# Ledger of designs, part 267: peptides against a protein of PDB entry 6RGO

Target 1, 392 residues: chain A of PDB entry 6RGO
Amino acid sequence: MALKLLGFNQDATCFSVISSNKGVTIYNCDPFGKCFELEKSTSNDEELDFLVEMLFSTSLIAVVDKTIGASKRKKLKIVNTKRKATICELTFPHEIMDVIMNRKIICVVLKSDQIFVYDISCMKLLRTIDVRGEKLKSTSKFRNSEAVGDIGVRVSLSTDNNSILCYSSYSKSDKENAPLNDIVVFDALKCIQINVLPAVHQSNIVCIACSPDGMLMATASEKGTIIRVFKTIDTENDEPILVNEFRRGSRPSRISEMKFNHDNTLLACVGESDTIHIFALPVTTTEADANEDDTLQQSSHSLSSSINGLQYISKGLANRFGKIIVSKIPTQSQQRHVAYIKIPENAKYRIGFPKDTTNTIHICGEDGNYLVYSIPRNEVGPCTLVKSNTFD

## One batch from the design tools (peptide; made by RFdiffusion4, then SolubleMPNN)

Design b2_p22_4_s1 (from b2_p22_4, 12 letters changed)
Fold by OpenDDE base, seed 5:
Structure b2_p22_4_s1 (fold): chain B 392 residues (1-392), chain A 22 residues (1-22)
Amino acid sequence: as target 1 above (392 residues)
Amino acid sequence: SERKKLEEEAEKLLKKLEELKK
């Protein structure tokens, strides 16, 4: 049977899948097993498509039926999984492309490049963000919906209560076909724009990950060769702070998902390649006051892997259009993965980091594998498989 | 547990949303 992965929840305690014959299934990761099933309402052999966003491991989910020909592609349902009941239904003017949530906020992304921000506690609309409307109204040529593929507004939301929303925006270029290569950082609770990161890539941004605390953001373009990590809120001389630039590979390959671990020490990426890459982030050593005493000479065998994390202060180059362009870190200063997982070619995988085990990654595949890997900390190499389960 | 607190929060949210639907 064809499986389609919907992904992990915020803390990687559950994942959701579409089974062609069953509909939507939610699995618990530990103990492994089915925790919810939404039966297929139609007897038709139509290819099922859904959005499912979970509120952690709770009974609250958001569901969108995206099945082709379905009039329901504009409807968001809030479902109580324990009652198997729709509690709330919202209808949008355009097709829903994405839904993200935390404990406070639901964001709904439309095909119109609009983001609707809701207070989850009452489903009150807090803000409508029009990502196109910040451009001059003149280029209202609808991208012919057929020919311009999977390039829409991308979003990521912090899993904490600060509710930092990062979204891709169009560069202020007079070109009709301006890329989605700016990022806006938005306080979703206060409904205030905090920061704008201009031209973080040369092409459209196709993947964004916000850190759980909202302090970091990772970005990848259509090329998927370079991942950039920025501070979200902090600026230096009104310029974006580039913390890291990671090299995934030399060949173009689309990145479908990125995730930070819960302590912001690791960034994982997955996509069309046979490899999940895991990158180490610089630990912000808080200057703990150097109280002198305990001389435990743990012989740090400095494996001088010259992770010269040159904090490359991105000197914004003003281009001919007066825009700050994030300078590329020299290829020699681009960090590679510290760990990797090999996955089957052409298998779609999703990734998640559990909260309590910062050196562990959860992955699941459309091949029906749920896998738990241990991440090496002291060496560059493959992750070790710790647990394996299968699902259907 | 934190999980129990989250479930109790979600149940309160779901109840409020159900009350707004009536």
Scores: peptide ipSAE 0.428, ipTM 0.905, DockQ to the pose 0.815
Fold by OpenDDE base, seed 4:
Structure b2_p22_4_s1 (fold): chain B 392 residues (1-392), chain A 22 residues (1-22)
Amino acid sequence: as target 1 above (392 residues)
Amino acid sequence: SERKKLEEEAEKLLKKLEELKK
């Protein structure tokens, strides 16, 4: 049966899948089992496509049926899973591309590169962000809608109540094909732009992750070779703060999802590669515990020796517009993964970090595997499988 | 528990949305 993964909820207590035979199924992670099923709306053998965003492990879900006809693809349904009832229905002018929520906010991303920000408590529209409208002030030509394959506005929302929204925006370039390589940081509650990070990659941003607290964000481009981590709110001399630059690999490979753990100590990434990579973030140790961690500094030096080769002297793209404010971390200081998980080739996986266990990661695959791994803290190596379940 | 608070919050949200639909 063809499975399509919708992903984990905010705290990795549940995940959602599309089964070609059943429709949408939501699984609880612990205890493992089905907690909700949304039946097919049609008897047709059409490939099912849905967006499902769940409010943590609650009875509130947002659903978009993308399977059939342009009308359904424009409809957001708020569903009470306990009542199996549609509570609210919103219709948009364009196809819904993504839906993200927390306890306060729902963000709806349209194919028009618009982000609709709603107060979840009343479904009142707080803001329409027109990412193209900012571009149209700089570049008059609509991209022909046909080439809008996998390149659209990407969003990530903090899972806390601060509701920090990070989204990709078009660079201020006179080129008709300006890349989506800027990041805007937005307070979704106050509807205020907090920060703008210009040209964080050379190509379109295809993946963004916001930390649960909204203080960090990770970005990856179409190349998926480098992941950059920035502070969202804090700036240094009005310049964006690059906290980390991680190297996922030397070969281009799309990153489909990234997530921070709940304490901002780990960043995981998954995509088209056979490997989930987990990176360690520098813990800002408060001055008091400085005594014990002296041992971990020595191991980082030994891995530096082999990365000599790729002096990508990016001479070329000093284009006239804005300082690439991103202080390029020297290629020698690009950190590798601290842990990894091998996954089947061509299997799409999704990732989630549980709140209560910061050293574990939940993963699920289109192969029907739900897996829990333990993450090594003191060594670079494979994660250890702790729990395995199957789903259909 | 935090989960119970979330469930109660979500039920309150759903109830408000039901009241706005009537």
Scores: peptide ipSAE 0.444, ipTM 0.909, DockQ to the pose 0.810
Fold by OpenDDE base, seed 3:
Structure b2_p22_4_s1 (fold): chain B 392 residues (1-392), chain A 22 residues (1-22)
Amino acid sequence: as target 1 above (392 residues)
Amino acid sequence: SERKKLEEEAEKLLKKLEELKK
């Protein structure tokens, strides 16, 4: 059967899949098993396509039927899975491209490069973000539906209550074909833009991850060779906004998903390559936690010494205030993965970090495998398979 | 457990949304 992965929920306790014969199925990770099914509403042999966003392991899901020919591509449904009932339905002017949520906020991304921000508690519209801005509305060249359908606004939302929204935006270049290579950081609760990171890559941004606390953001371009990690907020101490630069590989390969673990110590990436890469982040010791155990300092010192060796070559891209955001980091000083998982070359995988086990990663594949791996702490190497299950 | 608190929060959200639909 053809499986399509929708991904893990925020805490990797559940994952969602589309089965051509069954419709949408949600699996619980532990104990492993089906927890919800959304039956196929159409008798047609049409390839099913859905967006499903689950609020953690709860009975609240957001669903969009994206099936070809379906008049439902503009409709967001909030469903109670325990009651099998649609609680509310929203209709948008354009096709829904993405839906993300936390305990406070739902963000809906449209094909029009608009982001609708809602208060989940009442489904009140808080903000409409127009990523094209008012000036570009005059050139109503809708990206023709036939143009490579995969370059659009990318979004990530913090899983905490701070509700930090990171999204890709068009560079202010006077060129008709401005790349989506800027990042905007937005407080989704207050509806305030808190930062703008110009030209964080040379090409369009295709993947964004926000940390659970919203303090860090990772970005990858269409090349997928370099991953950059930024602070979302400017620090008073003139500290560099670019905190890490990781090399995934030398060959171009699209990154489809990135995730931070729950303590911001690891960043994982997956995509079209045969390898899931896991990178170690420096522990940002906030000065407050400096009083407890000496034992973790030795591993952090080896990572911090490699970061202090980042001679920022002064020809970086300036932010809106003339601050250099992106310096040329020498290729030799680019950090590699600390751990990896080999996956089948032609299988799409999704990743999730469980909350309670910071050195464990959950993965699932369109090959029907759900796998739990242990991440090595003291050595660079392969992850160890701990648990496996199959689904259909 | 934290999971029970989350489910109770989601049930309260769903109930509020049901009340707004009436």
Scores: peptide ipSAE 0.441, ipTM 0.910, DockQ to the pose 0.828
Fold by OpenDDE base, seed 2:
Structure b2_p22_4_s1 (fold): chain B 392 residues (1-392), chain A 22 residues (1-22)
Amino acid sequence: as target 1 above (392 residues)
Amino acid sequence: SERKKLEEEAEKLLKKLEELKK
């Protein structure tokens, strides 16, 4: 059967797939099995396309039927999975491109480069962010909408209650084809812009991941060779803080998904390559624990020792035009992966980090494999397969 | 459990949204 992956939920306890024969199926990861099925509304051999966003492992899902010919691509349905009932339906002026949620917020991304921010508790519209309109308020011409249907506004939302929304925005360049290479950090609850990270890549941003706590953000461009990790809220001298620059590879390859683990110690990426890459983040020791007890010499030789070479080269080259050029971390300080998983070259995979086991990663493929890997802590190398299940 | 609290929260959200549809 042709499977299409929709991805994991926020805590990687469930994943969603489209089956060409059944419609949408949600699987529970542990115990492994089907927990919900959304039947096809049509008997036609039309290629099914859906957005499904699940609120953790709960009975609340957001669903968009994106199937071609279906006049439903502008409709968001909130579904109670236990009742198999649509409890709310919203219609948008444009096609829905993405839906993301947490316990507080639903964000709906439209083909118009608009982000609709809703309070989930009442489905009240809190704000419409017009990423294009913000560009027009600057003297910059719009990108011609015709060019590349695959380049649009990307979003990521923190899974916590702080509801930090990161989204790609158009650079303030006088060029007609200004790239989507800026990032805006937005408090989705308060509806305030917190930060703007200008020109984080040279080309359009195609993948964004926010950390679960909203304190970190990872970005990748169309090239997918470099991943940059920034602080979301914190600034140094009103400049964005680049925490890490990772090299996925030398060859261009699109990154489709990135995820932080729940303690912000790992960043995983997946895409068109035969390899899932896992990168280690420096443990930000919160300054608070530096003061107290001398005594517990527990020799947890954490990999902290070898990361001495992260000179914060916060040399923002403030070019004369006030454009913060994100200081390129010298190519010598570009970290490689600490772990990897080999996947079939032609299989699309999705990734998720479980909350309770920070050294494990859940992956699922359009090949019908659900796999749990253990991530090596002390060695650079392959992940170890711990559990395997199949689905169809 | 935290999961059970989330399920109960989601059920309350779903109920509120059902009440707003009437």
Scores: peptide ipSAE 0.426, ipTM 0.905, DockQ to the pose 0.812

Design b2_p22_4_s3 (from b2_p22_4, 9 letters changed)
Fold by OpenDDE base, seed 3:
Structure b2_p22_4_s3 (fold): chain B 392 residues (1-392), chain A 22 residues (1-22)
Amino acid sequence: as target 1 above (392 residues)
Amino acid sequence: SEREEEEKRAEELLEKLEELKK
């Protein structure tokens, strides 16, 4: 049976799957089992495609039927899974490309490069963000070319109540084919742009992750060889906005998903490669807990010394405020993974971090495996399999 | 009125969404 993974919810307590025979199934992780099924409404042997975003462990889901020919690709349904009832339906002018939510906000990304920001409490539209900007509306070249279907606006939302939205934007280059290599940081509640990070990669950004608290963001380009981690807010201190640069690999490979753990100590990435990579983030010591665990200080000192040694080599792209963003850490200071998981070749996997265990990762595959791994703390190496379940 | 029906639908949505967040 062909399975398609939709991913984990925000706290990795559930994951969603499309089954060709059943439609959408939501699984609970612990205890493992089916918690919701959305039956296939059509008898046609069409390949099912859906967006499903679940609000944590609640009975609230957002659903988009993206099935070819279904004519529903512009409709967002808000569903109560416990009542098996549609709460509301929203219709958009263009196809829905992505849906993301937290306890406060729903963001809907359209094929038109628009982001609709809603207050989830009342489904009121707070903002429409036009990522192309008003000036480019005159050039009627909709990317109607089906062929480049994978390059669009990417979004990530903090899982907290601050609701920090990070999205990819077009560079201000006068070139007709400006890359999606800028990042905008946006307060989705206040509807205020906080920051703009210009040219964070040389090519289009294909993956973004926001930290649960919205203080950090990770980015990857089409090359997927380098992951960059940035502060979302300019601190008053002359601290670099670029805090980490990780090397996933030497070969180009698409990253499909990245996630921070709940305490911002780990960043995981998954994609087309046979390996899930887990990177350690330096703990930003708030001044208070300086006393106890000496062992993690060695990794932080090597980063701080390398960051302080970053001569501003390129007088490159000044941000909107004339500050030069260091877009490249020297290759010598690029960190590797601290842990990894081997996955089957050509199997798509999704990742999630459970809230209760910072050193545990949940993964699920289109091969029908749900796996729980323990992440090693004191050594660089493979993760240990703790639990396995199968789904159909 | 059409507005009162929209307001009532918004209140019923709010109640349903607050029930789902618990």
Scores: peptide ipSAE 0.150, ipTM 0.715, DockQ to the pose 0.051
Fold by OpenDDE base, seed 2:
Structure b2_p22_4_s3 (fold): chain B 392 residues (1-392), chain A 22 residues (1-22)
Amino acid sequence: as target 1 above (392 residues)
Amino acid sequence: SEREEEEKRAEELLEKLEELKK
C-alpha cells in the first residue's frame, strides 16, 4: 500500500499516516495500535493528500483535505476524534500549506505566505502575518515571483504555553529573488515580534525547528549541509546568538524535519539522506542551579571536556550596511553528529522525541515501520533498536 | 495522571469549540 507520513504529535505519543485504501490513520505509540481512522470521502483511486495536526494525545485534530477540489484545500476542519465529528470549519483565501498547534495556538500557513494565528480556545483570529507584505513594505520592487514549488514560508511553534513562533521571512535585499533566509521570532500569544535573525543561511530556509520551551531554534537551508542553532529570544549587543553549527554532511541533501528533545540536549534531523543524524547540544546550566549540592557534578563532566571549543561567541561583524553576517563558525568548530540511525534509501521517515525518555527517539517510515531507538550518550555511534512495530 | 488532565483539558476545549458552532 502507498503510505504517506504526516508525522508525530508534539510528545511523540502518536503518529499519523495516510493510507491509500483507508484514508488518515492515527497510531498510538505505546501501547502500539490504531487509535483513530478518518475514512476517505471518495471511492476513487485518487492520490490522497491531507494535513493532520494532532493536539498531543487528545481527541482534537486539525485536518485539511488536499485531495479533492480547490475549495477543500482552503478548509481547515477541527475534528473530535472520539465523536468522529467536525467541531468547526475555517475557510481561507488561499491553499493551506501547513498547520501547527499547541495547547494555546493554531497557526495556519497559506500558499500566499500568510500565517494566520488563532487562539485555539475560541478559534479567534489573533493575527494575520503577511510575510510578503512585510517584504513589499521594505522593497520598492516586489515582484510576485510565484514561489516555484517547495519554497514557501516555513514555521515552527514551541510546544509549551509560551507559544514562541519561528517563521522564515524574505531578506531585505533589493534583489527581485530575495531568498527566504531571515527568521522572525514571534510571541504568538501577545502577537509581538520578539527577534529577527537576518540571513541565517545563504539560500532559502526549508526546515525550522523550535525547542519545546521556545528558547532555541534550529534552521537548515536547501543545501541541508549545515544546521544552525540560535537562541530565539536572547540577543548579545542586539545581535543574534548562534549557539551551535552542525555539519550533517558534505553532500547537499534536503532536510525535511528537525526536532529537539524535551530537555534541549539533542537535535535530530531527517530528510532525503539514508541517515537520521542526532546532535548533542550543550546543556545550558541555568545560573540558578549553581548554588545547590556539589555531589551530582561528577558524572556530567566527561562530555563537557570535548565542548570547550564552543566558546567562539560569533562576534557578528556588523558590516556598515546593517547586514549582520552571522559569522561563519570556523569549519573546524562545526560539530558532527553524536549518534545516527540508518534508514532505507529513498524511504521517507519522520521523527519524534518522547517526553519521559530523553535518550529515546521514535521514528516512522513510509515503509510501514515504527521504530524506537536508544541514543548513546557517552560515545559517538549508531543508535540501538529497542522496539519495532509495523503498520499498513 | 498528567495525561488524564490533558485529556480533560482537551474535552473542555472541545466543548467550548462545539458551543461556537451553535
Scores: peptide ipSAE 0.247, ipTM 0.851, DockQ to the pose 0.807
Fold by OpenDDE base, seed 4:
Order: structure tokens, then C-alpha cells, then sequence
Structure b2_p22_4_s3 (fold): chain B 392 residues (1-392), chain A 22 residues (1-22)
């Protein structure tokens, strides 16, 4: 059967899939099993497409039927899975491209490059963010979405109650073909822009991950060779703080998903490559817990613990064409993965980090595998398979 | 448990959202 992965929930306790024959199925990770099914509403042999965002392990889901030809691509349904009932339905002016939520906020991304921010408690619209800005509304020639993989606004939301929203924005270049290479950091609760990270890549940003606490953000471009990690809120001399620059690989490969673990010590990425990469982040020792001499024996691979946060020197490297050149960490100081998982070629995988086990990663594939891996902490190497299940 | 508190908060949220249908 053709499976399409929808992904894990925020704490990786559940994942959702589309089965061509069954519709949407939500699986519980532990104990492993089906916890909800959304039946196919149409008998048509049309390829099913859905967005499903689950609020942790709860009975609350947001659902969008994106099936081709469906008039429902503009409709968000909030569903109680225990009652099998739609709670509310919202209709948008444009097709829904993405939905993300936490305990406080729902963000709805439209094909118009608009983000609708809702208070989940009352479904009140808090803000409409127009990423193109008002002047570009008239050139609503939707980029013919036919051929080139969906270059649209990307979003990530912190899973905590602070509700830090990171989204890709167009660079200030007056060019109709401005890349989506800026990041805006937004307090979704207060509806305040906190920070703007200009030109974090040379090409469009295709993947963003916010840390659970909203303090870190990871970004990847269409090239997917370099992942950058920034502070979201903190700035140094009014400039963005680049915490890490990771090298996924030398070959271009699209990154489809990135996730931080719950303690911000790991960043995982997955995409079109045969490898899930896991990177170690510098532990921000808050000054208080400096007493436990966890002598992590620095194995002689110099993880130079002094990754002095490279100041993002925005000002000095404006080339003659007003392009901000991201200060690149020297290629020699670009960190590699600390751990990896080999996945089948051509299988799409999704990733999630469970809350309670910071050294564990959950993965699921369109091959019907749900896999739990242990992540090595003291050595660079493969992850160890701990648990496996199959789904259909 | 934290999960039970989360489920409870979600049910309370769902009840509030069901009131929006009326």
C-alpha cells in the first residue's frame, strides 16, 4: 500500500500516516498500536493527501483534506478523536500549506504566504502575518507550483507555552524572485516580532526547526549541505548569534524535517538521503550546575568546546549587489554528525524525540517501519536499534 | 501524572472549543 507520512506529534508519543485504502491513521508509539482512524470520505481512487497536526497525545487534532480536486483544501477542521466529532471548521481564502500547534497556539500557513495565528483556547485570530507584505499582494501570480518542489513559507513553533514562532521570509531585495532566506522570530502569544535573521542562507530556506523551549532555531536551504543553528531571541551587538554550523554532507540533498531533542543537546535531520544525521549542540551550562564534574572525556576528536558563537557580521559583507553574505564558519570548523541512522534509499522518513529519553529517537518510514534508536553520547557512530514495529 | 494533567487540559480545551459551535 502507498503510505504517506504525516509525522510525529510534539513529544513523539504518536505519529500519523495516510494509507491509500484506509485514510488517516494515528499510531501510539508506546504501547505501539492504532489509536485513531479517520476514514476516507470518498470512494474515489484519488491519491489521498492530508495535513494532520495532533496536540501531543491528546484527543485534539487539526485536519486538512488536501486531496487533489477536493474543495476542502481551504478548510481546517478541529476534531475530537475520542468523540470522532468535528469541534469547529475554519475556511481560509487560500489553500492550507501547513498547520502547526502547541497548547496555546495554532498557526495556519496558506499558499498566499500568509500565516494565521490563532489562540487555540477560543480559536480567535490573534494575527495574520503577510510574509510577502502588502505591496506584493497584487502580483498574486501564484508561482506555478507545478514543477519545482514547493518553495513556500516554512514555519516552526516551540512546543512550550512561550510559543516562539520561527518563519521564513523574503529578503528585502525588490526583486520579484527574492529568496525566502530571511527568518523572523515571532512571539505568537504577544504577537510581537522578536528578531529578524537576514539572509541565513544563500537560497530559499526549505526546513526550519524551533527548539522545544524556543531558544534555538535550526535552518536548512534547498542545498541541504549546511545546517545553521541560531539563538532565536538573544543577539550580540544587535546581530544574530550563530551557535552552530553543521555539515550534513557534500552532495546537495533536500532536508524534509529537523528536530531538536527536549533538552536542546541534539539536532536530528532527515530528508532525501539514505541517512538521518544527529548533531550534538554545545550544552549551555547555566552557571548553577557547574558542580557535577561530568568529565565527559573529550575523546581526541576535538569537539573544541569553545565554539565561540560566530557573530553574524551582516554589515561588512554587503557585496556590490546588496547581498548579505552569511559569515561562514570556516569549512574546517564545520561540525559533522555525532550519530547517524541508515535508512532505505527512496523511503521517506519522519523523526521525533520523546520527552522522557533525551538519548532516544523515534523514526517512521513510508516503508511501514516504526523504529526506536538509542543515540550514542560518548562516541561518534551509528545509533543502536532498540525497538521496531510495523504498520500498514 | 504530567500526561494525565495534559489530557485533562486538552479535554477542558476541547469542551471550550465545543462551546464555539453553539
Amino acid sequence: as target 1 above (392 residues)
Amino acid sequence: SEREEEEKRAEELLEKLEELKK
Scores: peptide ipSAE 0.236, ipTM 0.848, DockQ to the pose 0.780
Fold by OpenDDE base, seed 5:
Structure b2_p22_4_s3 (fold): chain B 392 residues (1-392), chain A 22 residues (1-22)
Amino acid sequence: as target 1 above (392 residues)
Amino acid sequence: SEREEEEKRAEELLEKLEELKK
């Protein structure tokens, strides 16, 4: 059967899939099993497409029926999975491209490059973000729906209550074809723009990950060769802080998903490559807490010693023309993965980090495999398979 | 457990959202 992966929830306790025969199925990871099925409303042999965003392991889901020809592609349903009931339905002016949520906020991304920010507690609209801005509203060149491939606004939301929203934005270039290579950091609760990271890549950003705490953000372009990690809120001399630059590979390959682990020590990426890459992040010791007792430090030190070569090249050379030349970390100082998982070529996989086990990663494939891997702590190498399950 | 408190908070959220439908 053709499976289509929807992905993991925020804490990797559940994942969702589209089964061509059943519709949407949600699996619990531990104990492994089906926890919800959304039956097909239509008997037609139409290729099913859905967005499903889960609120952790709860009975709250957001669902969009994206099936071709469906009038429902503009409709967000909030569903109680225990009651199998639609709680509310929101209709948008344009097709829904993405939905992301945490305990406080739902963000809905439209094909119009608009982000609708809702308070989840009452489904009240807090903000409409128009990523095209006012100048581009006059050019009614809606990107012809056919020729503009999967390049749209990308979003990521912190899983915590701080609700830091990171989204891709158009560079201030007067060119009709400005790339989506800026990042905006937005407090979704207060509806305030916190930061703008201009030109973080040379091409469109196709993947963004916000850390669970909202303090870090990872970005990848269409090339997917380099992943950059920035601080979201903090700036040095009003310039964005580049924390890490990771090299996934030398060959272009699209990254479809990135995720931080719960403690911001690891960043994983997956995409069109046969390899899931896991990168180590330096533990940002806040200089302030260096005064508390020496005794518990011994266990965390072992990973820090190999990472001590991370010169914070914080010196973004602000070029005199307001273009942040993200200081090209010399190609020699670009960090490689610390761990990897080999996956079948052309298999679409999704990734998730469980909250309680910082050195464990969950993955699932359109091949029907749900896999749990242990990440090596003290060596660069393959992850170890701990558990495997199959789904249909 | 934290998970049970999360489920409870989501049930309370679902109840509030169901009240908006009335």
Scores: peptide ipSAE 0.214, ipTM 0.838, DockQ to the pose 0.794

